# Peptides against a protein of PDB entry 5HB3, part 56

Target 1, 150 residues: chain A of PDB entry 5HB3
Amino acid sequence: RQMQDRCMSEYNQRIRNAPEGSIDPFRMACYKIIGRCDLSNRSLDGLQTDVNDWIWLQFNLARETDRSLELAGESYGLAELQASIREIGLKHFPKTAAEDTNGSFGMFFYLQILAGMFEQAIAYLYPFSYVDAVHFAIALTYYGLLRPVD

## One batch from the design tools (peptide; made by RFdiffusion4, then SolubleMPNN)

Design b1_p16_7_s4 (from b1_p16_7, 9 letters changed)
Fold by OpenDDE base, seed 3:
Structure b1_p16_7_s4 (fold): chain B 150 residues (1-150), chain A 16 residues (1-16)
Amino acid sequence: as target 1 above (150 residues)
Amino acid sequence: SEELDKLLEKAFQSLL
């Protein structure tokens, strides 16, 4: 689309030519979200963001487009998001209850649920809180989101 | 991405 090309051109021009500190971070965010510019960098520079802002951005950028139609390096779907969440989990979250020093396991459970990683989320939660894991498993099964192991 | 790691580190530090 002509509009996307214009957004990309303006985005690149501003990154290269704008004086340091003169770039409006909100405008750059608009180029990223609306124009899908520079999808290899899924962060918002110059903005204070939390985990909720990050996950919101990831879901907005994720598209169920035919991978064959997207340019190499611009494809970002649910599978890529799930892979990112797995990597984050390995680096930043406790793997066992013994490693849990700050109770952050709940956040990783939440991220997995949002990304549709239901089986992995339940399996992860179980050693931290078996009661909660069972309750979530029942609910997910009731709604047909958890595949029963035959 | 190193940038994502830095952002997450900052985000987690703000949540802790």
Scores: peptide ipSAE 0.030, ipTM 0.669, DockQ to the pose 0.418
Fold by OpenDDE base, seed 1:
Structure b1_p16_7_s4 (fold): chain B 150 residues (1-150), chain A 16 residues (1-16)
Amino acid sequence: as target 1 above (150 residues)
Amino acid sequence: SEELDKLLEKAFQSLL
């Protein structure tokens, strides 16, 4: 679309030509989200963001686009997001209750739920909080999101 | 990955 091409042109021009510190980070964020500019960089530089902002951005950028229409190397869908969440889980979150010193297991559970990794999320939560895992499993089953293995 | 690491560190520090 003509609008997307214009957004990409403006985004690239600003990154290349704007003096340091003169770029409005909110405007750049709009180009990223609406124009889908530079999808290889899935961060918002110059903005104070938290984990909720990060995950919101990832979901907005993760689209099942026809991979044939995306420029080579910029395909980002739900599968890629789920892979990223698995990777950060392995690196930064406790794997067992004995490793949990700061209660961070809940954040990783939350990220998995948001990404639709329901079975993995419940399996992960179970050793940390049995009661919560059972309650979430019941709720997810009720809504048809969790498929019990026979 | 690096940005997420920084965000997680900040989040963990806020929870502590």
Scores: peptide ipSAE 0.031, ipTM 0.684, DockQ to the pose 0.790
Fold by OpenDDE base, seed 2:
Structure b1_p16_7_s4 (fold): chain B 150 residues (1-150), chain A 16 residues (1-16)
Amino acid sequence: as target 1 above (150 residues)
Amino acid sequence: SEELDKLLEKAFQSLL
């Protein structure tokens, strides 16, 4: 708690008072990750990040907290991440095999799997690669992550 | 959401 408070204080102080361009983006990233500062902004400004960095950050920031204890405005959990993944999918990924010009369907499948969206991931993958979809479905079922319809 | 979209676009452009 003390560390978090310190991080938040430093984060806020730097955002408000630091001269333009003097803020170390890595330090700010540390405050965000460790101190959970400014969770409304889940981007790392001034850093070159890729999809892996983004998803890693989202998972680090996402916490299943007792919703009863978190003020509604500060809660970021798996549900919000899943919603973000869905939005990304709708905007940036092919919906059908016919729309797949870049072979990017696999990345969206991957993101859905990471986010625990197993049923959606399999359903999404099936029209692109039914063989792979079946294999993943079997694997997910074996590990109890996918419930077969009886 | 817009910043995420931009980041993702950049990330996807770098991955593709």
Scores: peptide ipSAE 0.031, ipTM 0.692, DockQ to the pose 0.505
Fold by OpenDDE base, seed 4:
Structure b1_p16_7_s4 (fold): chain B 150 residues (1-150), chain A 16 residues (1-16)
Amino acid sequence: as target 1 above (150 residues)
Amino acid sequence: SEELDKLLEKAFQSLL
């Protein structure tokens, strides 16, 4: 708690008072990750990040805590992450094989799998790669993660 | 792959 409070104080001080461009983005990233500062902004500003970095950050920031115990006005859990992934999918990823120009469907499939959106992931993958979708469906079913529709 | 990652990064930054 003491460390978190210190991180929050330093983070807030730097955001408010530091000249533009003078803040070490890695330091700010540390405050965000360790101190859970400014959870409404779930990005690492000033850093070159990729999709892997983004998803890693989301999982680190996401907490399945009993919402009743979170004194912090900002709650971010798996449900919110899943909602974000759905939104990203609708906006940035191909919906059909005909729309796929760069093979990005695999990345969206991957994101859905990581977020536990197994049924949606398989349904999404199916029109792009039937064989792969079937293989993943079998595997997910084997592990009890995919519920077969009766 | 790297170009796609950059494009997606920009997209994600615009959403959050």
Scores: peptide ipSAE 0.032, ipTM 0.677, DockQ to the pose 0.095; fails the geometry check

Design b1_p16_8_s1 (from b1_p16_8, 11 letters changed)
Fold by OpenDDE base, seed 4:
Structure b1_p16_8_s1 (fold): chain B 150 residues (1-150), chain A 16 residues (1-16)
Amino acid sequence: as target 1 above (150 residues)
Amino acid sequence: SLEQERKKAFFEKLTS
């Protein structure tokens, strides 16, 4: 708690008072991750990041804790992450095989799986790759992650 | 790689 408070304080101070371009983006990233500062902005500006970094950050920031313990005053859990992924899917990924120009459907499937959106992931994958969807469905069912439909 | 390119493209969309 003490460390988190300190991080938040420093983060806020730097964001408000530091000269433009003078802030070490890595330091700011640390404040965000450890201090959970400014959770409404779940990105790491100024860093060379990719989709893997992005998703990693999302999961690190997502917490299933009592909101009263959240110093940032913002709630962000798995549900919110899942909602974000849904929105991303709607905006940036093909809905049908006919819309798929670069094979990006797999990435969205991957994101959904990571976020525990198993039913949706399988449903999404099915029209793109029947065989793969079935295989994943079987596997997920085996691990108790997918509820079979009668 | 193709995968890297796809990831990059996706990330660009996310950050746009």
Scores: peptide ipSAE 0.057, ipTM 0.715, DockQ to the pose 0.918
Fold by OpenDDE base, seed 5:
Structure b1_p16_8_s1 (fold): chain B 150 residues (1-150), chain A 16 residues (1-16)
Amino acid sequence: as target 1 above (150 residues)
Amino acid sequence: SLEQERKKAFFEKLTS
């Protein structure tokens, strides 16, 4: 807790008072991850990252805890992450096979799977690839991750 | 690689 408090203090001080371009992006990333500072901004500015880094960060920032226990004063959990993924899907990914020109549906399927949105992921995949959707559905059901209807 | 390019494109969409 003491370390976290220090991180929050230093983060706030640096973001407000440091000269432009003088802040070490890696240090700020540490404050973000460890101190959970400014959770409304879930990105690492000044660093080259990819989709894997992004999703890793989202999961690290997401906590399954009561909002009352969050020291950062902001809460971000799995539900919020899932909501974010839904929004991203609506904005940036094809909704039908006819809209898919670059095969990006696979990435959205992948993100939904990572976030535990199994039923939605299968439903999304089905119109793009029937065979793959069925195979994943069988596998997920086998491991108890997909709830079959009676 | 083609895969890296696709991932980059996807990341740009996610961060936009």
Scores: peptide ipSAE 0.052, ipTM 0.712, DockQ to the pose 0.741
Fold by OpenDDE base, seed 1:
Structure b1_p16_8_s1 (fold): chain B 150 residues (1-150), chain A 16 residues (1-16)
Amino acid sequence: as target 1 above (150 residues)
Amino acid sequence: SLEQERKKAFFEKLTS
């Protein structure tokens, strides 16, 4: 907690008082990841990142913590991440095969799988690729991750 | 290349 308090204070001080362009983006990233500072902003400014970096960050930030231990009262767990992915899906990904223009459905399927949304992921993939959906369903069932419908 | 472009486009949407 002491370390977190220090990180929070330094993070806030630098955001407010540091001259533009003087902030080390890697240091700020450390404050966010380790110190859990400003979790409402789940992006890394000033760094060249890709979708893999983004999803990695989301999972690292998504943890079940006691709110009493977080100074800012910010809570971001798996449930919030799943909600975020759902929202992203609604906004940026095709809902049906007819809406698919560039095969982007695979990325949304991937995100859902990573977030443990297995049933939703399979259901989503099925109309786009029946064969792939069946293959993943078999694999997920084998590992006990997919809940069969009674 | 196509996959990389898709990922880039997706990332741009996420960060916008």
Scores: peptide ipSAE 0.059, ipTM 0.719, DockQ to the pose 0.827
Fold by OpenDDE base, seed 3:
Structure b1_p16_8_s1 (fold): chain B 150 residues (1-150), chain A 16 residues (1-16)
Amino acid sequence: as target 1 above (150 residues)
Amino acid sequence: SLEQERKKAFFEKLTS
């Protein structure tokens, strides 16, 4: 708690008082990850990152915490992450095979799987690749992650 | 690789 309070204080101080362009992006990333500062902004500005870095960050920030215990006054859990993934899907990914122009459906399937959205992921993949959807469904069922509805 | 390019393109959309 003391460390978190300190991180919040330092983060706020730097955001408010530091000259523009003088803030070390790695330091700010540490405040965000460790101190959970400014969780409304779930990106690492000023760093060269890729989709793997992004998803890693999202999962690290998505903690199962009691709202009362979060000093930052902001909460972000798996449910919120899943909601974000759904939103991303609606905005940036094909909804049907006919809309798929660049084969990006696999990336959205991947994100859904990572976020534990197994039923939705299989349902999404099915019209794009029947064979793959069936194989993943079998595997997920085997590990008890998919609940088949008969 | 093609996969890497797709990931980059997607990330750019997410962070825009």
Scores: peptide ipSAE 0.069, ipTM 0.730, DockQ to the pose 0.817

Design b1_p16_8_s2 (from b1_p16_8, 8 letters changed)
Fold by OpenDDE base, seed 2:
Structure b1_p16_8_s2 (fold): chain B 150 residues (1-150), chain A 16 residues (1-16)
Amino acid sequence: as target 1 above (150 residues)
Amino acid sequence: SKLEEIKQEFFKKLTS
């Protein structure tokens, strides 16, 4: 908490008062990750990032913490991340096999799995790859992650 | 790889 408060203070001071372009983007990233600063902006400006960085950031920011320990308005959990992934799916991924042109369905499946959206992931994968969906369903069920359907 | 291409394409869309 103390570190978080300090980070927040420094973050706010720098973002408001520092000359343009003078802020170290890595420092700002630290404030975001450690201090939970400005969680509404889940991108790292001024840094060269890739999809792996993005994924890592999203999941690290989506902490399952006691909301009372976070500053007001700076809460972001798994539910919010899952919602974001759903939105991403709607915007950027094929909804049916007929819409699949480049095989990108697997990536959306992957994102859903990462986010613990197992039932949705399997349901999504099924029309694209029956065999894979069944295998994943079996595996997830075996490990107690997928709820069997009667 | 094909996977990397898909990732790159997705990331471009995501960051647009």
Scores: peptide ipSAE 0.310, ipTM 0.864, DockQ to the pose 0.928
Fold by OpenDDE base, seed 1:
Structure b1_p16_8_s2 (fold): chain B 150 residues (1-150), chain A 16 residues (1-16)
Amino acid sequence: as target 1 above (150 residues)
Amino acid sequence: SKLEEIKQEFFKKLTS
């Protein structure tokens, strides 16, 4: 808690008071990842990143820590990440096979799997690729990750 | 290659 408070204080101070161009983006990234500062902005400003970095960041920021140790507004766990992924799906991915134009459904399936949204992922994949959905369902069931019944 | 294109397009949408 004390470490987080110090990180947050330094982060806020620098973002408000530091001269333009003087802020080390890597330091700011550390404040975000380690200090959990400004979690409402889940991006790394001033750094060149790609989709892999984005995915990595989302899951590293999503922590199921004791919320009593976190400041208000800095709580971000798996539930919030799952909600974000659902929102992203609604905005940017095909909802039906008929809407699929470039095969991007696989990316959304992948995100759902990473987030532990197994039942939803299989349900989503099914109309796009029946065979793949069945294969993944079997595998997930084998490892105890997919519920056979609601 | 197609997968990379999908990834790039997705990332573009996220960062837009």
Scores: peptide ipSAE 0.304, ipTM 0.860, DockQ to the pose 0.931
Fold by OpenDDE base, seed 5:
Structure b1_p16_8_s2 (fold): chain B 150 residues (1-150), chain A 16 residues (1-16)
Amino acid sequence: as target 1 above (150 residues)
Amino acid sequence: SKLEEIKQEFFKKLTS
């Protein structure tokens, strides 16, 4: 708590007083991740990230615990993330194999898996690749992540 | 890129 308070204080001070672009982007990242400062902005300016890094960041910022302590408009937990992924998926990814021209279905499958949407991920993958869907289903079941139906 | 499109959609949701 004390560390978080300090981070918030320093973040606010630097954001207000420092010239634009003068703050080390890694330091700013620390304030966001550790201090949970300015959660409405979930980008890391000045840092290049791949999809894995970006997803990692979103999950770290989407903590369920202490969500009630966050400012209005900045509360964004796992449930909200999953909902967003569903909505984004419907807009940007193929719904059927016939719509898939570039193989992007795999990316959406991957995002759903990362977000813990295992049942939905398998269901989505099934029409694109039956064999892969079955294999993933078996693996996820083995690790207790997929709930088999009776 | 697809990643950028996804990021943009997330940001829109966060700011809405």
Scores: peptide ipSAE 0.125, ipTM 0.737, DockQ to the pose 0.103; fails the geometry check
Fold by OpenDDE base, seed 3:
Structure b1_p16_8_s2 (fold): chain B 150 residues (1-150), chain A 16 residues (1-16)
Amino acid sequence: as target 1 above (150 residues)
Amino acid sequence: SKLEEIKQEFFKKLTS
């Protein structure tokens, strides 16, 4: 909490006093990620990011309802990110093939894969696309990322 | 770009 408060303080000071666009993009990123400053802007201006970086950022910044936990000094890692993905999935993506109206299941599958939720991703994909699920399962097993069922 | 299209699509789901 102390660190977050300090980050917020520094961010506010710099935003107020620094010329527009003069703040180092990496520093800005730190303020957003660590200090959760200026959450209305969900981008990292001035930085080149790929899809993975962007998704990671969005999930972290989306945890606005857990502010009380953050103030209590709770740290967030991969487990918390995965939990966020599960929550997003339950809220925004089809749970069964019958619920799939626009083919968005693939997006949720992709998010789970990016977060290392391999078993869950395959299990989720299976009812939507058997062939794809099998192919991904084979590939993930080959790379040692998926544990075969006994 | 392709990247921006993907970002926009995910963003809609993540922030809705």
Scores: peptide ipSAE 0.075, ipTM 0.671, DockQ to the pose 0.368

Design b1_p16_8_s3 (from b1_p16_8, 10 letters changed)
Fold by OpenDDE base, seed 1:
Structure b1_p16_8_s3 (fold): chain B 150 residues (1-150), chain A 16 residues (1-16)
Amino acid sequence: as target 1 above (150 residues)
Amino acid sequence: SKLQEILAQFQKKLFS
C-alpha cells in the first residue's frame, strides 16, 4: 500500500509538472502497472506497443474489485476488458471472411479466448474456419468452459 | 444457437 501511494504520488507529480519531453515512458509504465495509476488510460504513451503488449497490460491492470468502494474512473475488471475487446473487434477486425485481407481474424479470436469470451470467440471463428471452430468448441466443452446460449 | 448447432453436429458425428 505504501508503495502504491508513492507510485501514485510520483505519477501524478510527473504528469502535472514534468517539462515537455522529459517524461520517461518506461518509468510511467512502471507506475501504471505497479501503482495502478490512471486506470482510465490503459495505454502506454510514448512506447511502441503491439497487440500482445496491449493485452498483457490489460490483464495486469484488470482487477475484480468491489465497485462500491472504487471511484468509477478507477474500476477496471474483466467485464470492462471484455467490453473493450468487443469494441476493438467491431472497429479493427474483419467481421466476415470476405473482409479478411491479412488474416487478422486469428488475432481477434485469440483476444476473445484470452478474455474468456469463449462462446463469442467460437461464433466469430466459425465463418473463417469451420474446422478450427469445431475443434476449439470441442476442447472448450471438454474443459467445461463453453456455455452454449445460442 | 449457432454454437448449439455446432455442438449438436459434433455430437452426432462422435456418437453416430
Scores: peptide ipSAE 0.018, ipTM 0.451, DockQ to the pose 0.019; fails the geometry check
Fold by OpenDDE base, seed 5:
Order: structure tokens, then sequence, then C-alpha cells
Structure b1_p16_8_s3 (fold): chain B 150 residues (1-150), chain A 16 residues (1-16)
């Protein structure tokens, strides 16, 4: 808790008072990850990141804790992450096979799987790749992760 | 290679 408080204090101070171009993006990233600072901005500014870095950050920031216990004053759990993935899907990924020009459906499928959105992931994949969707459905069912009755 | 292309496209969308 003391460490988090220090991180938050330093983060806020630097964001507000640091001269332009003087902020170390790696340091700020550390404050965000460790101190859970500014959870409304779930990106690493000033760093070259990819999709893997992005999703890694999302999972690190997502916590299944009571909102009352969140020191940062902002709640971000699995439900919020899933909502974000849904939003990203609607905005950036193909809805049908006809819209898929670059094969990006696989990435959205992957993101949904990582977020535990198994039923949605299978439903999404099915029109793009029937065989793969069936195989994943079988595997997920075998491990008790797919709940078709829900 | 295909995965890299997918990642690149997604990265452009997320960080543009």
Amino acid sequence: as target 1 above (150 residues)
Amino acid sequence: SKLQEILAQFQKKLFS
C-alpha cells in the first residue's frame, strides 16, 4: 500500500509538473503497472507496443477485487476488460467473412479466448472457420469451459 | 508471417 501510494503520488506529480519531453516512459509504465495509476488510460504512452503488450497490460490491470478496496479509485475487472474487447471487436474487426480482407478475425478470436469469452469466441469464429470452431468447441467442452446451456 | 501481418494491422488500429 505504501508503495502504491508513492507510485501514485509520483505519477500524478510528473504528469502535472514535468517539463515536456522529460518524462521517462518506462518509469511511467512502472507507475501505471505497480501503482495502478490512471486506470482510465490503459496504454503505455511513449512506448512501442504491440497487441501482445496491450493485452498483457490489460490483464495486469484487471483485478477481481471489491470496488471499495481499489486504491486507485477506479474499478477495472474482468467484466470491464470483456466489455473493452467487445467494443474493440465492433470497431476494428470483421463481422462477417465477407468483410475479412486481412484475416484479422483470428486475432479477435484470440482476444476473446484470453478474456474467457468462450461462447462468444466460438460463435464469432464459426462463420469464418467452421472446422476450427468445432474443434475449439470440443476442446473447451472437454475442459468444462464451454457452457452451451447458458 | 501471416500472424505478423494480423498483428501489424491490429497494432495500427489500436495505436494510431
Scores: peptide ipSAE 0.009, ipTM 0.370, DockQ to the pose 0.833
Fold by OpenDDE base, seed 4:
Structure b1_p16_8_s3 (fold): chain B 150 residues (1-150), chain A 16 residues (1-16)
Amino acid sequence: as target 1 above (150 residues)
Amino acid sequence: SKLQEILAQFQKKLFS
């Protein structure tokens, strides 16, 4: 708690008062991750990031705790993360095999799996790779992670 | 529903 309070203080001070371009983005990232600062902005500005970095950050910031317990007064849980992934899928990933120009369907499938969106992941994968979708469905069912009625 | 469809198709292929 003490560390979080300090991180929050430093983060707020720098973001509001520091001259443009003078902020170390890595330091700010540390404040965000450790202090859970500004959870409404779940990005690392000034850093070169990819999808793996993004998803890593999302999971690190996601918590299922009571909002009242959050230092910043903000909440971000698994449900919100899943909603974000759905939104990203609609905007940035192919919806059909015909739309897939760079093979990125696998990444979106991966993101959905990580977020526990198993039924949606299988449904998404199906038009791209029937065989793989079936095999994953069987495996997920075996482990009790898939709801067959969906 | 989509999963059921996938499984149904798999079943058809398995026993065809």
Scores: peptide ipSAE 0.017, ipTM 0.450, DockQ to the pose 0.020; fails the geometry check
Fold by OpenDDE base, seed 3:
Structure b1_p16_8_s3 (fold): chain B 150 residues (1-150), chain A 16 residues (1-16)
Amino acid sequence: as target 1 above (150 residues)
Amino acid sequence: SKLQEILAQFQKKLFS
């Protein structure tokens, strides 16, 4: 708790008082990851990041902890991450093969698989690639990851 | 190259 309070204090002080261009983005990233500072902003400003860095950060920040123990005031778990992925999918990815202009459906399928959204991932992939969807469904069932009633 | 383009586009959408 003392460490988290100190991280939060340092984070806020630097955001408010540091001269322009003097903030070390890596240090700020450490405060975000270790101190869980400013969880409402789940991005790393000032760093050259890609989608892999983004998803890695989301999983590291997504913890199944009691909300009462979170000093940041906002709880972020797997359920919230899954909700975020659903929202991103609705806004930025094709829903049907007819809407797919750049082949980006595979990325959304991948994100859903990483987040454990197996049933939704298979359902999404099916209209884009029937054969692949069936093979993934068989494999997921074999490993006990696909729920037939869902 | 195609994958990089897709990732770049997705990056712009996520952080805009």
Scores: peptide ipSAE 0.009, ipTM 0.358, DockQ to the pose 0.700

Design b1_p16_8_s4 (from b1_p16_8, 10 letters changed)
Fold by OpenDDE base, seed 5:
Structure b1_p16_8_s4 (fold): chain B 150 residues (1-150), chain A 16 residues (1-16)
Amino acid sequence: as target 1 above (150 residues)
Amino acid sequence: SSLEERLQQFQEKLFS
């Protein structure tokens, strides 16, 4: 708790008072991850990141805590992560095979699987790749992760 | 290379 408070204090001080361009983005990233500072901004500013870095950060920031103990607007759990993935999917990924020009459907499928959105992931994949969707459905069912509707 | 290009395009969309 003391370390977290210190990280938060230093993060807030630097973001407000540091001259432009003087902030070490790696140091700020450390404060964000360790101190859970500014959870409304779930990005690493000033760093080159890819989708893997982004999703890694989301999972690190996501915590299942008692919502009653978190300040309003700073709660970020699995449900919020899943909601974010849904929103990203609607904005940035193809909805149908006809819209897929670059094969990006696989990435959205992957993100949904990582977030435990198994039923939605299979439903999404099915029109793009029937065979793959069936294979994943079988595997997920085998491990008890997919609940088939009777 | 194709995956990297797709990832890069995705990055541009996410951080745009």
Scores: peptide ipSAE 0.009, ipTM 0.367, DockQ to the pose 0.845
Fold by OpenDDE base, seed 2:
Structure b1_p16_8_s4 (fold): chain B 150 residues (1-150), chain A 16 residues (1-16)
Amino acid sequence: as target 1 above (150 residues)
Amino acid sequence: SSLEERLQQFQEKLFS
């Protein structure tokens, strides 16, 4: 708690008072990750990040805790993460096999799997790769993660 | 709770 409070204080002080261009983005990232500062902005400004960095950050920031016990001013849970993944999927990933020019469907499938969106992930993968979708469905069912719709 | 449990089980299997 003391460390988190200190991180929040330093984070807020730097955002408000630091001269333009003087902020170390890595330091700010550390405050965000450790201190859970400014959870409304779940991006790392000033850093070159890829999808893996982004998703790693989202999972690190996501907490299934009682809001009353959350030290951060805002709560971010799995539901919000899943919503974010859906939004990203709609904007940046192919919806159909015909739209797939870069083979990026696999990344969106991966993001959905990470977020526990197993049924949606399989449904999404199926038109792109039938064989892979079936294999993943079998595996997920075997582990009790997939709910087969009757 | 069911999704959290499933995710936890998935994580446990991934890191086991």
Scores: peptide ipSAE 0.016, ipTM 0.408, DockQ to the pose 0.027
Fold by OpenDDE base, seed 3:
Structure b1_p16_8_s4 (fold): chain B 150 residues (1-150), chain A 16 residues (1-16)
Amino acid sequence: as target 1 above (150 residues)
Amino acid sequence: SSLEERLQQFQEKLFS
């Protein structure tokens, strides 16, 4: 608790008082990850990040906390992450095989699998790669992660 | 598949 309060204090002080362009983005990233500072902004400003870095950050920040303990507006759990992945999918990934120009469907499939959206992931993959969808469906069913009736 | 390779590379990056 004391460490978290200290991280929050230092984070807020730097945001308010640091001259423009003088903030070390890596230090700010440490405060965000370790101190869980400013959870409303789930990006690493000033860093060159890819989709892998983004999803890694989302999973590190996502916590299943009792809603009673979180300050209003900063709750971020698996449900919110899943919602974010759905929104990203609708905006940035192909919906059909005909729209796939760069083979990016696999990345969206992967994001859904990581987020535990197994039924949606298989349903999405099926029109792009029938064989792969069937293989993943078999594997997920074997491990009890996919419910065939859903 | 190319997908499996990309997935594996992504997992390695996440847990590295």
Scores: peptide ipSAE 0.008, ipTM 0.396, DockQ to the pose 0.078; fails the geometry check
Fold by OpenDDE base, seed 1:
Structure b1_p16_8_s4 (fold): chain B 150 residues (1-150), chain A 16 residues (1-16)
Amino acid sequence: as target 1 above (150 residues)
Amino acid sequence: SSLEERLQQFQEKLFS
């Protein structure tokens, strides 16, 4: 707790008081990851990041904490991550095979799998690649991760 | 191409 409080204090101080261009983005990233600072902004400003970096950050920031101890604006768990992935899917990924121009359906499938959205991931993949969807469904079922639709 | 290869290509395209 003391370390987190120190990280938060340093993060807020730098954001407010540091001259423009003097902020080390890697240091700020460390404060965000270790100190869980400014969880409303789940991006790394000033760093060139890819989808892997983004999803890695989301999982590192996601915590199932006692909601009673966190301010409502600072709660970020798996449910919030899943909601974010759904929103990104609706905005930035193809909904049908006909809309897929660059093969990006695979990335959205991957994000859903990482977030434990197995049923939704398989349902999404099915119209794009039937064979792949069946193979993943078999594997997920084998590991007890896929729930049969009752 | 395997789904893995397609995913890798997408990662390269998104950040290229």
Scores: peptide ipSAE 0.006, ipTM 0.380, DockQ to the pose 0.240; fails the geometry check

